# Designs tried in a protein design run: peptides against a protein of PDB entry 8RAJ. Part 29

Target 1, 54 residues: chain A of PDB entry 8RAJ
Amino acid sequence: LPAENEDPDKAVVDLHRSPPKTKDPDLTPSGIIAKVKAGDMTQETARELLLAMR

## One batch from the design tools (peptide; aimed at target 1 L50)

Design b2_p30_8_s2 (made by RFdiffusion4, then SolubleMPNN; its pose is not in this set)
Fold by OpenDDE base, seed 3:
Structure b2_p30_8_s2 (fold): chain B 54 residues (1-54), chain A 30 residues (1-30)
Amino acid sequence: as target 1 above (54 residues)
Amino acid sequence: GNPEAQRALDMLEPEAVARREEELRRLALE
């Protein structure tokens, strides 16, 4: 079985890759609008969240 | 302010008015 010489420097670069800030897509203005359109959020709740982000 | 939040509010306002007008029309026919 060939030992996968995974270059330890590639693993360090991947650890220094800031975890993709998974901005919860649900907490972005666009994500809020998408939830309202899908029926997963009320317009009132969306308005309150967006006003707090303004 | 967050200009994306403001744009999202501006998109929701006309939909709110449209729904409220539809509800008022429904209540006027009952």
Scores: peptide ipSAE 0.441, ipTM 0.762, DockQ to the pose 0.426
OpenDDE base, seeds 1, 2, 4, 5: peptide ipSAE 0.436, 0.438, 0.438, 0.441; ipTM 0.744, 0.748, 0.754, 0.761

Design b2_p30_8_s3 (made by RFdiffusion4, then SolubleMPNN; its pose is not in this set)
Fold by OpenDDE base, seed 3:
Structure b2_p30_8_s3 (fold): chain B 54 residues (1-54), chain A 30 residues (1-30)
Amino acid sequence: as target 1 above (54 residues)
Amino acid sequence: GNPAAQRALDELNPEEAEERRRREELLREL
């Protein structure tokens, strides 16, 4: 059975590599806050993302 | 620095934002 390698790397934005100029509205500071308010992101993950963008 | 990222951090943790502001004020008086 081919194990579908769901590359876990597609969800891990390497925050140590230059903040992607991601046009993804989900990775903007406002998008991160919106995800936290929706319960779709932890405050800890949001803090780490925002610290890397600062 | 991204001022939008800093504002978002301050919204997530207003206590850390206040502590940082107090520290920045003390360092400016120095």
Scores: peptide ipSAE 0.515, ipTM 0.843, DockQ to the pose 0.668
OpenDDE base, seeds 1, 2, 4, 5: peptide ipSAE 0.512, 0.510, 0.510, 0.510; ipTM 0.840, 0.837, 0.838, 0.836

Design b2_p30_8_s4 (made by RFdiffusion4, then SolubleMPNN; its pose is not in this set)
Fold by OpenDDE base, seed 5:
Structure b2_p30_8_s4 (fold): chain B 54 residues (1-54), chain A 30 residues (1-30)
Amino acid sequence: as target 1 above (54 residues)
Amino acid sequence: MNPEAERALEELEPEEAERRRREEELREAL
């Protein structure tokens, strides 16, 4: 059986690819604004969170 | 200072001011 040359170099998961900053999309300033617009967050809670991030 | 958080606060300010005005107008009408 011909050994399928699985090119081992294609499986270099770039471990130095900065983990996608899984900034919880829910905890980013943009994610907070999106939740307020969706009605999933109060404007007061959004203000408190954004002030803490300032 | 996070300039993204500052911009997001500036986007919320007019919405809060409109909400408060509507709540006051409703309270004065009752």
Scores: peptide ipSAE 0.438, ipTM 0.769, DockQ to the pose 0.424
OpenDDE base, seeds 1, 2, 3, 4: peptide ipSAE 0.437, 0.432, 0.425, 0.436; ipTM 0.768, 0.769, 0.744, 0.763

